# Ledger of designs, part 18: peptides against a protein of PDB entry 4Z63

Target 1, 334 residues: chain A of PDB entry 4Z63
Amino acid sequence: LCLGMNDLTGNIPEDLFHLKRLNLLGIQENRLSGSLSREIRNLSSLVRLDVSWNLFSGEIPDVFDELPQLKFFLGQTNGFIGGIPKSLANSPSLNLLNLRNNSLSGRLMLNCTAMIALNSLDLGTNRFNGRLPENLPDCKRLKNVNLARNTFHGQVPESFKNFESLSYFSLSNSSLANISSALGILQHCKNLTTLVLTLNFHGEALPDDSSLHFEKLKVLVVANCRLTGSMPRWLSSSNELQLLDLSWNRLTGAIPSWIGDFKALFYLDLSNNSFTGEIPKSLTKLESLTSRNISVNEPSPDFPFFMKRNESARALQYNQIFGFPPTIELGHNN

## One batch from the design tools (peptide; aimed at target 1 T198 L243 S247 F324)

Design b2_p13_2_s4 (made by RFdiffusion4, then SolubleMPNN; from b2_p13_2, 6 letters changed)
Fold by OpenDDE base, seed 2:
Structure b2_p13_2_s4 (fold): chain B 334 residues (1-334), chain A 13 residues (1-13)
Amino acid sequence: as target 1 above (334 residues)
Amino acid sequence: PSYIFVDASEEVR
């Protein structure tokens, strides 16, 4: 049953929950309000539940143990409060969980040893607090993780050295500390291609440790952290780099010539730093900017990126990395 | 600031 993208109001009729053979319930993008009914438990054949973009409130019902076939739960952009229900946090069938842009709170807890099928987790823009869950690497298929705009005070857990499935990771604006430790840990994530760390590590030094290596890194965003230091030499070994944003920091020194050696680099923002010296001539030879063939079919994060060109304006949304225009921004340096 | 970030509150339908 698909009733999305309407102007429906009120609650879900109770009789809808009598549809025991229903595989897909999509009621997204309406004005449905009230609590999400516990009677969802009656939909025992449910594979996909989409209640996103509504006015639902209250706690998410703890009925997911009665939904053994549920693979997709989308509840983003609602008013849900409380935590992740225990049955949801233990779901062996769930592939994708999207509860971004709610009012969920408390400590984030998932039973990753039980969640054997989980490949995408989006809990960005909530009110989770405490520390990052140390057991996330136990979710052996977890590829996409968005935890942006929560309050995860502290450091990246040491256990994330074993996060082999991790490909796309956003921790934008999550009150993280110790960038040196974070990078030292995350370099062990062999499949990591996208890393967003914007608005963390305030005033720390960007490490220039030559032992750091991110072999598969394509997208690195570490903007507006007030980071000190210089362009890190370890980044020169990330030969697949496509997008680099280090803007709005306090980085100094010269822009190194190796920045122009990245064959796939099409987006570079080093603006609003304290870089000095000459612009490397190698930047004029970036192959990605001279060739028109950008492969549009590469895997991308499930979460969108945003950029504000003006503080008073609404942010521009980018659903794909290649949605960013080819860019070299070096403005507002010394 | 014109930097890249992730924040679902900025998302549009």
Scores: peptide ipSAE 0.600, ipTM 0.947, DockQ to the pose 0.801
OpenDDE base, seeds 1, 3, 4, 5: peptide ipSAE 0.428, 0.429, 0.417, 0.377; ipTM 0.883, 0.885, 0.880, 0.875; seeds 3, 5 fail the geometry check

Design b2_p13_3 (made by RFdiffusion4)
Pose (drawn by RFdiffusion4):
Structure b2_p13_3 (pose): chain A 334 residues (1-334), chain P 13 residues (1-13)
Amino acid sequence: as target 1 above (334 residues)
Amino acid sequence: VVFSSESSWIYTE
């Protein structure tokens, strides 16, 4: 049953909950509102539930043990409150959970021993608080995590050294502390390709510690953290690097020669820092900016990227990394 | 290739 992208109003007729054989319900992008009824436990054949882009509110009903076939739950852009229900946090069948841009709050609690099929999680633009849940690496299939724009505090848990499935990790604007510990821990996640740390670690020093090694790293964004220190040389060992954004920090010193040694780099933003010295001549022999013989695969995280020119400008959206124009942005330095 | 003397930054939501 596909009703998506219409102008429908009101709540879901209770009539709909008699459909015990329905395996797909798309009601996304309408004007629907009210609470999402507890009677939804009666729809035991559901595989894909798309409730996104409506006006729903109230708690997400805790009925998800009654929906053992649920694989995709899409609730993004609604007014849902409370946390993740225990039954949803215990569902062994969920592949994907997208609750981004909701009014959700409290501690974030998932039973990752129980969620053996979870491979993608998007909780962005919510009010989840407390520490990042230490048990997240226990979701052995979780590849894609977007926790951006939340109300967490403290450090990245030590157990994140074991997050073997992690590929794409977006932590922007989440009030994270100790970028030194965050980078020392996260370097042990061998599948990490894209990492977004923008608007965290405010005023901290960027670790220069050169034992740090991110081998498969493709996209590194740590911006507007007002970070201090120099261009970190440990980054020169990430040969796959495609997009680097260190902008809007307090970084100083000269821009080193090895920045021109990234063969897959097509986008760099070092703007709005305190960089001095001349421009390194090696930026003229960047391979992805010269010839057509460098070829690589675009990273594929499940989340869009946003770009702001200044503090008051409306943002630009890029659904894919290769949607960024190939750019050298050195402005507002010394 | 875009050469910019201005400033910008990237984030996610």

Design b2_p13_3_s1 (made by RFdiffusion4, then SolubleMPNN; from b2_p13_3 with E6G Y11T)
Fold by OpenDDE base, seed 1:
Structure b2_p13_3_s1 (fold): chain B 334 residues (1-334), chain A 13 residues (1-13)
Amino acid sequence: as target 1 above (334 residues)
Amino acid sequence: VVFSSGSSWITTE
C-alpha cells in the first residue's frame, strides 16, 4: 500500500492494521499526525514501513518483535521522541533504519549482536546524548552510518578500529573531540570510502602524520572545524579521492601540487582558509574535470548531504556525491 | 544559482 506524497491528515485508520498480508506500507510525505499505533504489530508480513515526512509524535512503539520480516523502517522527519524501542534495537531482520530528523533522545543503544542484517543506520539530527556506542562495530554488516547532529561528547571509540563493514560514515556536528585520535582509529576501517566530520574538533590541529593512511577514501569532508595546520601529507596516498571539502577552517601554507594528481577528484573546496602561495598548475589538469567520464553509478551513502551557508539558511540537499557539480573553490584565502 | 560553494560547507545534518 503506497499512499505517499499526498496531503493526508489525521491518524492512520485502525482498520489498516488488519491487512495481515501487507508487505509494504508507504505513507510518507503526508501530514499524518498523532502517535504511531502499536497496532502496526498486526502487520506481521510487513517488509517495508515508510512513515517519513509526516507529523507523527510520541514514542515509537515497541512492537518490532512481532514484525519478523521487517527490513526497512523509514521514519525520518517526524516528531518522534524517546529512545529506540528495545525490539527495534534487537531486530534481526532490519536492514535499514532511518530516523533522521526526529526528537529521539537518551543514550544510543543498539544490540548489534542481534541486529545481524543492519547495513544502513541514519539517526542524524536527533537529541541523542552521551558517548558514541562502542559496540557499533559488532553490527557486522553495518555499512552506512549517519549520526550527525547529535551530542556525542568525547572521542571516537577505540573499538571502531574493528569497524570493518563501515563504508560511509558521518559524525557531522556531534561535539566530537580529538581529531588525531579519530583519524588514527578510523584509518583502520579498511572499507571506509566516505568520511564526514564537519563541525567537530573545534580549533584543533589537523594532524599531518605520515603514518595515517586511508586507502579507499573517496569522500573526505572536514569543514567548518576551525582546524589549524596545513594540507595533510597523508591524504596524498588516498588515490581514489573524489571529493574534498576542508572549507571554513584555519589551514595555512601552500596548496600542494599533489592535490592535482587525484584522477577522480571532481570536487575540491578549500575556501575560507588561510592558504597562501600559488594555485598548483596540476589542478588545471585534473582528469575528472577535463576528459574523464566519471561513473555516475558508483555506490554512494544512503544519507543525504547538505550544502549549508549558515545556520539560518535552508540547506541544499544532495542525495548523491555526483550530484555535486564539478567544483574547484579556493576563494577567501590569503 | 542555488549553489555557491564559496560561502558554504558540506554536512549531513
Scores: peptide ipSAE 0.525, ipTM 0.826, DockQ to the pose 0.469
OpenDDE base, seeds 2, 3, 4, 5: peptide ipSAE 0.508, 0.516, 0.520, 0.460; ipTM 0.816, 0.820, 0.829, 0.808

Design b2_p13_3_s2 (made by RFdiffusion4, then SolubleMPNN; from b2_p13_3, 4 letters changed)
Fold by OpenDDE base, seed 1:
Structure b2_p13_3_s2 (fold): chain B 334 residues (1-334), chain A 13 residues (1-13)
Amino acid sequence: as target 1 above (334 residues)
Amino acid sequence: VVISTGSSWITTE
């Protein structure tokens, strides 16, 4: 049943939950309100539930143990409160959980040992607090993780050295500290291609340790952290780099010539820093900007990117990395 | 190619 993108209002009729053979319920992008009924438990054949972009409130019902086939739960942009219900946090069938932009709170806890199928997690823009869950690497298929805009104070857990499944990771604006430790840990994630750390590590020094290496890094975003230091030499070894945003920091020194050696680099933002010297001539010869058709079919994170100008401005949403226009931004430097 | 002065940053919020 697909009823998305309408102007439906009120609560879900209880009789809808009598549809025991229903595999897909999509009621996204409506004005549905009230609590999500516990009677969803009656939809025992449900594979996909999309209630996103509604006005649902209250706690998410703890009935997911009665939904053994549920693979996709999309509840982003609602008013859900409380935590992730225990049955959801223990779901062995769930592949994708998207609860971005809700009011979920408390400590984030997932039973990753039980969540054997979880490959995508978006909990961005919630009210989770405490520390990052140390056991996330135990989610052995977890590839996409967005935990942005929560209050995960402290450092990236040491256990994330073992996060082998991690490919796309965002911790933007999550009150994280110790960028040196974070990068030192995350470099061990052999499948990491996208790393977004915007609005963390406020005022810290960007490490320039030549021992750091991100072999498969394609997207690095560490914007608006007020970071000090220079362009990190270790980044020059990330030969697959496609997008780099280090804007709105306090980085100094020259823009190194090796920045133009990235064959796939199509988006570069170094604006609003304190860089000096000349613009490297190599930037004018970037193959991706001159001759290469950017492969639009490359895998991208499941979570969206946002281009923000200020806290009050509506952000532009980009669903794919290649949705960003080919860009060189070097403005507002010394 | 877009060359600009930059007034924005990327996030996933």
Scores: peptide ipSAE 0.502, ipTM 0.825, DockQ to the pose 0.787
OpenDDE base, seeds 2, 3, 4, 5: peptide ipSAE 0.446, 0.494, 0.492, 0.492; ipTM 0.805, 0.811, 0.816, 0.814

Design b2_p13_3_s3 (made by RFdiffusion4, then SolubleMPNN; from b2_p13_3, 4 letters changed)
Fold by OpenDDE base, seed 1:
Order: sequence, then C-alpha cells, then structure tokens
Structure b2_p13_3_s3 (fold): chain B 334 residues (1-334), chain A 13 residues (1-13)
Amino acid sequence: as target 1 above (334 residues)
Amino acid sequence: VVISSGSSWVTTE
C-alpha cells in the first residue's frame, strides 16, 4: 500500500493494521499526525514501513519483535521522541533504519550482535547524547552510518579500528574532539570511502602525519572546524579522491601541486581558509573536470549531503555525490 | 566547472 506524497491528515486508521499480508506500507510525505500506533505489530508480513516526512509524534512503539520480516524502516522527518525501542535495536531482519531529523534522545544503544542484517543507519539530526556506541563495529554488515548533528561528546571509539564494514560515515556536528585520534582510528576502516566530519574538532590541528593512510577514500569533508595546519600530506595517497571539502578552516601554507593529481577529483572546496601562494597549475589538468565521462553509477551514501551557507539558510540537498556540480572553490584565502 | 569564492560547506545534517 503506497499512499505517499499526498496531503493526508490525521492519524492512521486502525483498520489499516488488519492488513496482515501487507508487505509494504508507504505513507511518507503526508501530514499524518499523532502517535505511531502499536498496532503496526499486526502487520506481521511487513517488509517495508515508510512513515517519513509526516507529523508523527510520541515514542516509536516497541513492537518490532512482532515484525520478523521488516527490512526497511523509514521514519525520517517526524517528531518522534524517546529512544530506539528495544525490539528495534535488536531486530535481526532490519537492513535499513532511517530516523533522521526527529527528536530522539538519550544514549544511543543498538544490539549490534543481534542486528545481523543492518547495513544502513541514519540517525542524523536527533538529540542523542553521551558517547558514540563502542559496539557499532559489531554490526558486521553496517556500511552506511550517519550520526550527524547529535551530541556525542568525546572521541571516536578505539573499537572503530575494527569497523571493517564501514564505507560511508558521517559524524558532522556531533561535538567530537581529537581529530588526530579520529583519523588514526578511522584509517583502519579499509572499506571507508566517504568520511564527513564537518563542524567538529573546533580549533584543533589537522594532523600532517605521513603514516596516515586512507586507501579507498573518495569523499572527505572536514569543513567548518576552525582547523589549523596545512594541507595534509597523507591525503596525497588517497588516489581515488573525488570530493574534498576543507572549507571554513584556518589552514595555512600553499595548496600543494599534488592536489591536481587526483584523476577523479571533481569537487574541491578550500575556500575560507588562510592558504597562500599560487594556484597550482595541476588543477587545470584535472581529468575529471576535462573529461565528460564521469562514472555516474558509483555507489553513494544513503544519507543526503547538504550544502549550507549559514546556520539560518535553507541548505541545498544532494542525494548523490555526483549531484554536486564540478567545482573548484578557493575563495576567501590570503 | 564552477570556480567560485565559496560561501558554503558540505554536511550531512
């Protein structure tokens, strides 16, 4: 049953939950309000539940133990409060959980040993607090993780050295500290292709340690951190780099010539720093900017990217990396 | 190719 993208109002009729053979319920992009009924438990054949972009409120019902086939739960952009219910945090069937842009709170806890199928987690823009859950690497299929805009004080857990499944990771604006430790840990994530750390590590030094290596890194975003230092030499070894945003920092020194050696680099933002010297001539030879054959079919994160101009302005949303226009931004430097 | 002065940053929030 797909009723998305309408102007439906009110609560979900209780009689809808009598549809015991229903595999897909999509009621996204409406004006549905009230609590999400516990009677969703009656939809025992449910594989996909999409209630995103509504006006739902209250706690998410703890009935997911009665939904043994549920693979996809999409609840982004609602007013849900409380935590992730225990049955959801223990779901062995769940592949994707998207609860971005809600009011969920408390300590983030997932039973990763039970969540054997979880491959995508988007909990960005919530009110989770405490530390990052150390057991996330125990989610052995977890590839896509967005935890942006929560209050995860402290450092990236040491356990994330073992996060082998991690490919796409965003921790933007999550009150994280110690960028040196974070990068030192995350470099061990051999499948990591996308790393977003915007609005963290305020005023720290960007490490320039040649021992750091991100072999498969395609997207690095560390914007608006007030980071000091220079262009990190270790980044030159990330030969697959496609998107680099280090804007709105306090980086100094020259833009190195190796920045133009990235064959796949199509988006570069180094604006609003303190870089000096000449623009590297190698930037004019970037193959990705001269060739029309950009591979548009590469895997991308499940979470959206946003281009923010200021805190009050509406951000532009990009659902895919290749949705970004080919860009070189070097403005507002010394 | 867009060359600009930049007034924005990328995030996922």
Scores: peptide ipSAE 0.461, ipTM 0.816, DockQ to the pose 0.799
OpenDDE base, seeds 2, 3, 4, 5: peptide ipSAE 0.055, 0.064, 0.073, 0.420; ipTM 0.713, 0.634, 0.690, 0.805

Design b2_p13_3_s4 (made by RFdiffusion4, then SolubleMPNN; from b2_p13_3, 5 letters changed)
Fold by OpenDDE base, seed 4:
Structure b2_p13_3_s4 (fold): chain B 334 residues (1-334), chain A 13 residues (1-13)
Amino acid sequence: as target 1 above (334 residues)
Amino acid sequence: VVISSGSSYVTTE
């Protein structure tokens, strides 16, 4: 049953929960309000539940133990409060959990040992606090993780060295500290292609340790951190780099010539730093900017990207990396 | 090649 993208109001009729054979319920992009009924437990055949982009409030009901076939739960952009229900945090069937842009709070806890099928987790823009859950790497299939805009004080856990499934990771604006430790840990994530660390590590030094290596890194975003230092030499070994945003830092020195050696680099933002010297001629030879053959069909994170001009403005949303226009931004350097 | 105004940054929030 798909009723998304309408102007439906009120709550879900209770009689809908009598549909015992229902596999898909999509009611996204409406004006549905009230609590999400615990009677969803009656939808025992449910595989996909999409209640995103509504006005739901209250706690998410703890009934997911009665939904043994549920693979997809999308609840982004609602008013949900409380924590992740225990049954949801222990769901062995769940492949994707998206609860971005809610008011969920408390310590983030997932039983990753039980969540054997979890591939995608988006909990960005909530009110989770405490530390990053050390056991996330125990979610052996977890590929996409967005935890942006939560209050995860402290450092990236050492256990994330073992996060082999991790491909797309955002911790943007999560009150993280110690960028040197974070990069030192995350370099061990052999499948990591997208790393977003914007609005963390305020005023720290960007490490220039040649021992750091991100072999498969395609997207690196470390913007608006007030980072000091220079262009990191270790980045030159990330030959697959497509998007680099280091804007709004305090980086100094020259822009190195190797920045133009990235064959796939189509988006470069080094603006609002303190770079000096000449613009490398190698930037004029970027193959990605000279050839129209950008593969639009490359795997992308499940979470959206946003280009923000200011904190108060509605950001432009990009659902795919290649949705970004080919860009060289070197403005506002001194 | 698009040269932006240099007033934006990328995030996921």
Scores: peptide ipSAE 0.500, ipTM 0.819, DockQ to the pose 0.747
OpenDDE base, seeds 1, 2, 3, 5: peptide ipSAE 0.483, 0.092, 0.482, 0.490; ipTM 0.816, 0.691, 0.805, 0.816; seed 2 fails the geometry check

Design b2_p13_4 (made by RFdiffusion4)
Pose (drawn by RFdiffusion4):
Structure b2_p13_4 (pose): chain A 334 residues (1-334), chain P 13 residues (1-13)
Amino acid sequence: as target 1 above (334 residues)
Amino acid sequence: DTSHWIHTDEPSS
């Protein structure tokens, strides 16, 4: 049953909950509102539930043991409150959970021993608080994590050294501390390709510690953290690097020669720092900016990227990394 | 001169 992208109003008629054989319900992008009824436990054949872009509110009903076939739950852009219900946190069948841009709050609690099929999680633009859940690496299939724009505090848990499935990790604007610990821990996640740390670690020093090694790293964004220190050399060992954003920090010193050695780099933003010295000549022999013989695969995280020119400008959206224009941005330095 | 920065913070509704 596909009703998406219409102008429907009111709540879900209780009539709909008699459909015990329905495996797909798309009601996304309408004006529907009210609470999402507990009677939804009666729809035991559901595989894909798309409630996104409506006006729903109240708690997400804790009925998800009654929906053992649920694989995709899409609730993004609604007014849902409370945390993740225990039954949803215990669902062994969920592949994907998208609750982003909701009014959700409290501690974030998932039973990752119980969620053996979870491979993608998007909780962005919510009010989840407390520490990042230490058990997240226990979701052995979780590849894509977007926790951006939340109310967490403290450090990245030590157990994140074991997050073997982690590929795309977006932590922007989440009030994270100790970038030194965050980078030392996260370098042990061997599948990490795209990492977004923007608006965290405010005023901290960027670790220069050169034992740090991110081998498969493709996209590194750590911006507007007002970080101090120099261009970190440990980054030169990430040969796959495509997009680097260190902008809006307090970084100083000269821009080193090895920045021109990234063969897949097509986008770099070092703007709005305290960089001095001349421009390194090696930026003239960047391979992805000269010839057509460098070819690589675009990273594919499940989240869009946003770009702001200044503090008051409306943002630009890029659903894919290769949507960024090939750019050298060195403005507002010394 | 110009400057900008990248993030993943979706605007609120």

Design b2_p13_4_s1 (made by RFdiffusion4, then SolubleMPNN; from b2_p13_4, 7 letters changed)
Fold by OpenDDE base, seed 1:
Structure b2_p13_4_s1 (fold): chain B 334 residues (1-334), chain A 13 residues (1-13)
Amino acid sequence: as target 1 above (334 residues)
Amino acid sequence: SSSSWITTDLPLP
């Protein structure tokens, strides 16, 4: 049943939950309000539940033990409060959980040993507090993780050295500290291709440790952290780099010539730093900017990116990396 | 753009 993208109001009729053979319920992008009924438990054949972009409130009902086939739960952009229900946090069937842009709170707790199918987690823009859950690497299929805009004080857990499934990771604006430790840990994530750390590590030094290596890194975004230091030499070994945003920091020194050696680099923002010297001539030879044959069909994170303007409350949303225009931004440097 | 940065966070609803 697909009723998305309408102007439906009120609560979900209880009789809808009598549809025991229903595999897909999509009621997204409406004005549905009230609590999400516990009677969703009656939809025992449910594979996909999309209630996103509504006005739902209250706690998410703890009925997911009665939904053994549920693979997709999309509840982003609602008013949900409380924590992740225990049955949801223990779901062995769930592949994707998206609860971004809600009012969920407390400590983030997932039973990753039970969540054997979880591959995508979006809990960005909530009110979770405490530390990052140390057991996330136990979610052995977890590839896509957005935990942006929560209050995860402290450091990236040491256990994340073992996060082999991790490919796309966003921790933007999550009150993280110790960028040196974070990078030192995350370099061990062999499948990590996208790393977004914007609005963390305020005023720290960007490490220039040659021992750091991110072999498969395609997207690195560490903007608006007030980071000091220079262009990190370790980044030169990330030969697959496609997008680099280090804007709105306090980085100094020259832009190194190796920045133009990245064959796939199509988006570079080093603006609003304190870089000096000449623009590397190698930037004029970036193959990605001269060739029309960029394979646009590469896997992207499930979480959206936002281009936030300093002067405007409006952000542009980009759902795919290749949605960004080919860009070289070097403005507002010394 | 020179007046923007990339992030993945939005305001809370």
Scores: peptide ipSAE 0.496, ipTM 0.874, DockQ to the pose 0.723
OpenDDE base, seeds 2, 3, 4, 5: peptide ipSAE 0.485, 0.488, 0.482, 0.474; ipTM 0.869, 0.875, 0.871, 0.871

Design b2_p13_4_s2 (made by RFdiffusion4, then SolubleMPNN; from b2_p13_4, 8 letters changed)
Fold by OpenDDE base, seed 1:
Structure b2_p13_4_s2 (fold): chain B 334 residues (1-334), chain A 13 residues (1-13)
Amino acid sequence: as target 1 above (334 residues)
Amino acid sequence: SSSSYITTDLPPP
């Protein structure tokens, strides 16, 4: 049943939950309100539940143990409160959980040992607090993780050295500290291709440690952190780099010539820093900007990116990395 | 643009 993208209001009729053979319920992009009924438990054949972009409130019902086929739960952009219910946090069937842009709170707890199928987790823009869950690497299929805009004070857990499944990771604006430790840990994530750390590590030094290596890194975004230091030499070994945003920091020194050696680099923002010297001539030879059709078919994160204007509440949403226009921004340097 | 940066966070609901 697909009723998305309408102007439906009120509660879900309880009789809808009598549809025991229903595999897909999509009621997204409406004005449905009230609590999400616990009677969703009666939809025992449910594979996909999409309630996103509504006005739902209250706690998410703890009935997911009665939904053994549920693979997709999309609840982004609602008013849900409380925590992740225990049955959801233990779901062995769930592949994708998207609860971005809610009011979920407390300590984030997932039973990753039980969540054997979880591959995508979006909990961005919630009210989770405490530390990052140390057991996330136990989610052995978890590739896509957005935890942006929560209050995860402290450092990236040491256990994330073992996060072999991690490919796409966003921690933007999550009150993280110690960028040196974070990068030192995350370099061990052999499948990490996208790393977004914007609005963390305020005023720290960007490490220039030649021992750091991100072999498969395609997207690095560490914007608006007030980071000090220079362009990190370790980044030169990330030969697959496609997008780099280090804008709105306090980085100094020259832009190194190796920045133009990235064959796939199509988006570079180094603006609003304190870089000096000449623009590297190698930037004029970026193959991605001169001759190559960027392969639009490359896998991308499930979480959206936002181009945020510093003084504006307005952001432009980009659902794919390749949605960004080919860009070289070097403005507002010294 | 020189006046913008990339992020993955939005204002809370």
Scores: peptide ipSAE 0.517, ipTM 0.878, DockQ to the pose 0.727
OpenDDE base, seeds 2, 3, 4, 5: peptide ipSAE 0.511, 0.498, 0.502, 0.486; ipTM 0.877, 0.870, 0.875, 0.872

Design b2_p13_4_s3 (made by RFdiffusion4, then SolubleMPNN; from b2_p13_4, 9 letters changed)
Fold by OpenDDE base, seed 2:
Structure b2_p13_4_s3 (fold): chain B 334 residues (1-334), chain A 13 residues (1-13)
Amino acid sequence: as target 1 above (334 residues)
Amino acid sequence: SSSSYVDTVEPEP
């Protein structure tokens, strides 16, 4: 049953929960309100539940033990409160959980040893507090993780050295500290291709440690951190780099010539820093900017990107990395 | 003037 993208109001009719053979329920992009009924437990054949972009409120019901086939739960952009229900946090069938842009709170707890199928987790823009869950690496299939805009404190857990499944990771604006430790840990994530750390590590030094290595890194975003230091030498070994945003920092020194050696680099933003010297001639030879062969079919994170302008409400949304225009921004350097 | 930066957080309304 697909009733998405309408102007439906009120609550879900109770009779809908009598549809025991229902595999797909999509009621996204409506004006549905009230609590999500516990009677969803009666939908025992449910594989996909999409209630995103509504006006739902209250706690998410703890009935996911009665939904043994549920693979996809999309509840982004609602008013849900409380924590992740225990049955949801222990779901062995769940592949994707998207609860971005809600009011979920408390300590983030997932039983990763039980969540054997979880591959995508989006809990961005919530009110989770405390520390990052140390057991996230126990979610052995977890590739996409968005935990941006939560009230996490402290450092990236040491256990994330073992996060082998991690490919796409955003921790933007989550009050994280110690960028040196974070990078030192995350370099062990051999499958990491996208790393977003924007609005963290306020005023820290970007480490220039030659021992750091991110072999498969395609997207690095560390914008608006007021970071000090220079262009990090370790980044020169990330030969697959496609997008680099280090804007709105306090980085100094020269832009190194190796920045133009990245064959796949099509988006470079070093604006609003304190870089000095000449623009490297190698930037004029970036193959990605001269050749039309951008592979549009590369895997992308499940979470969207936003190009924000000066804290204004007007951000451009990009669902894919290759949606970004080819860009070299070096403006506003001293 | 590039006053923009990349983020994964929705703009506040």
Scores: peptide ipSAE 0.535, ipTM 0.901, DockQ to the pose 0.704
OpenDDE base, seeds 1, 3, 4, 5: peptide ipSAE 0.540, 0.521, 0.534, 0.494; ipTM 0.899, 0.894, 0.898, 0.887; seeds 1, 4, 5 fail the geometry check

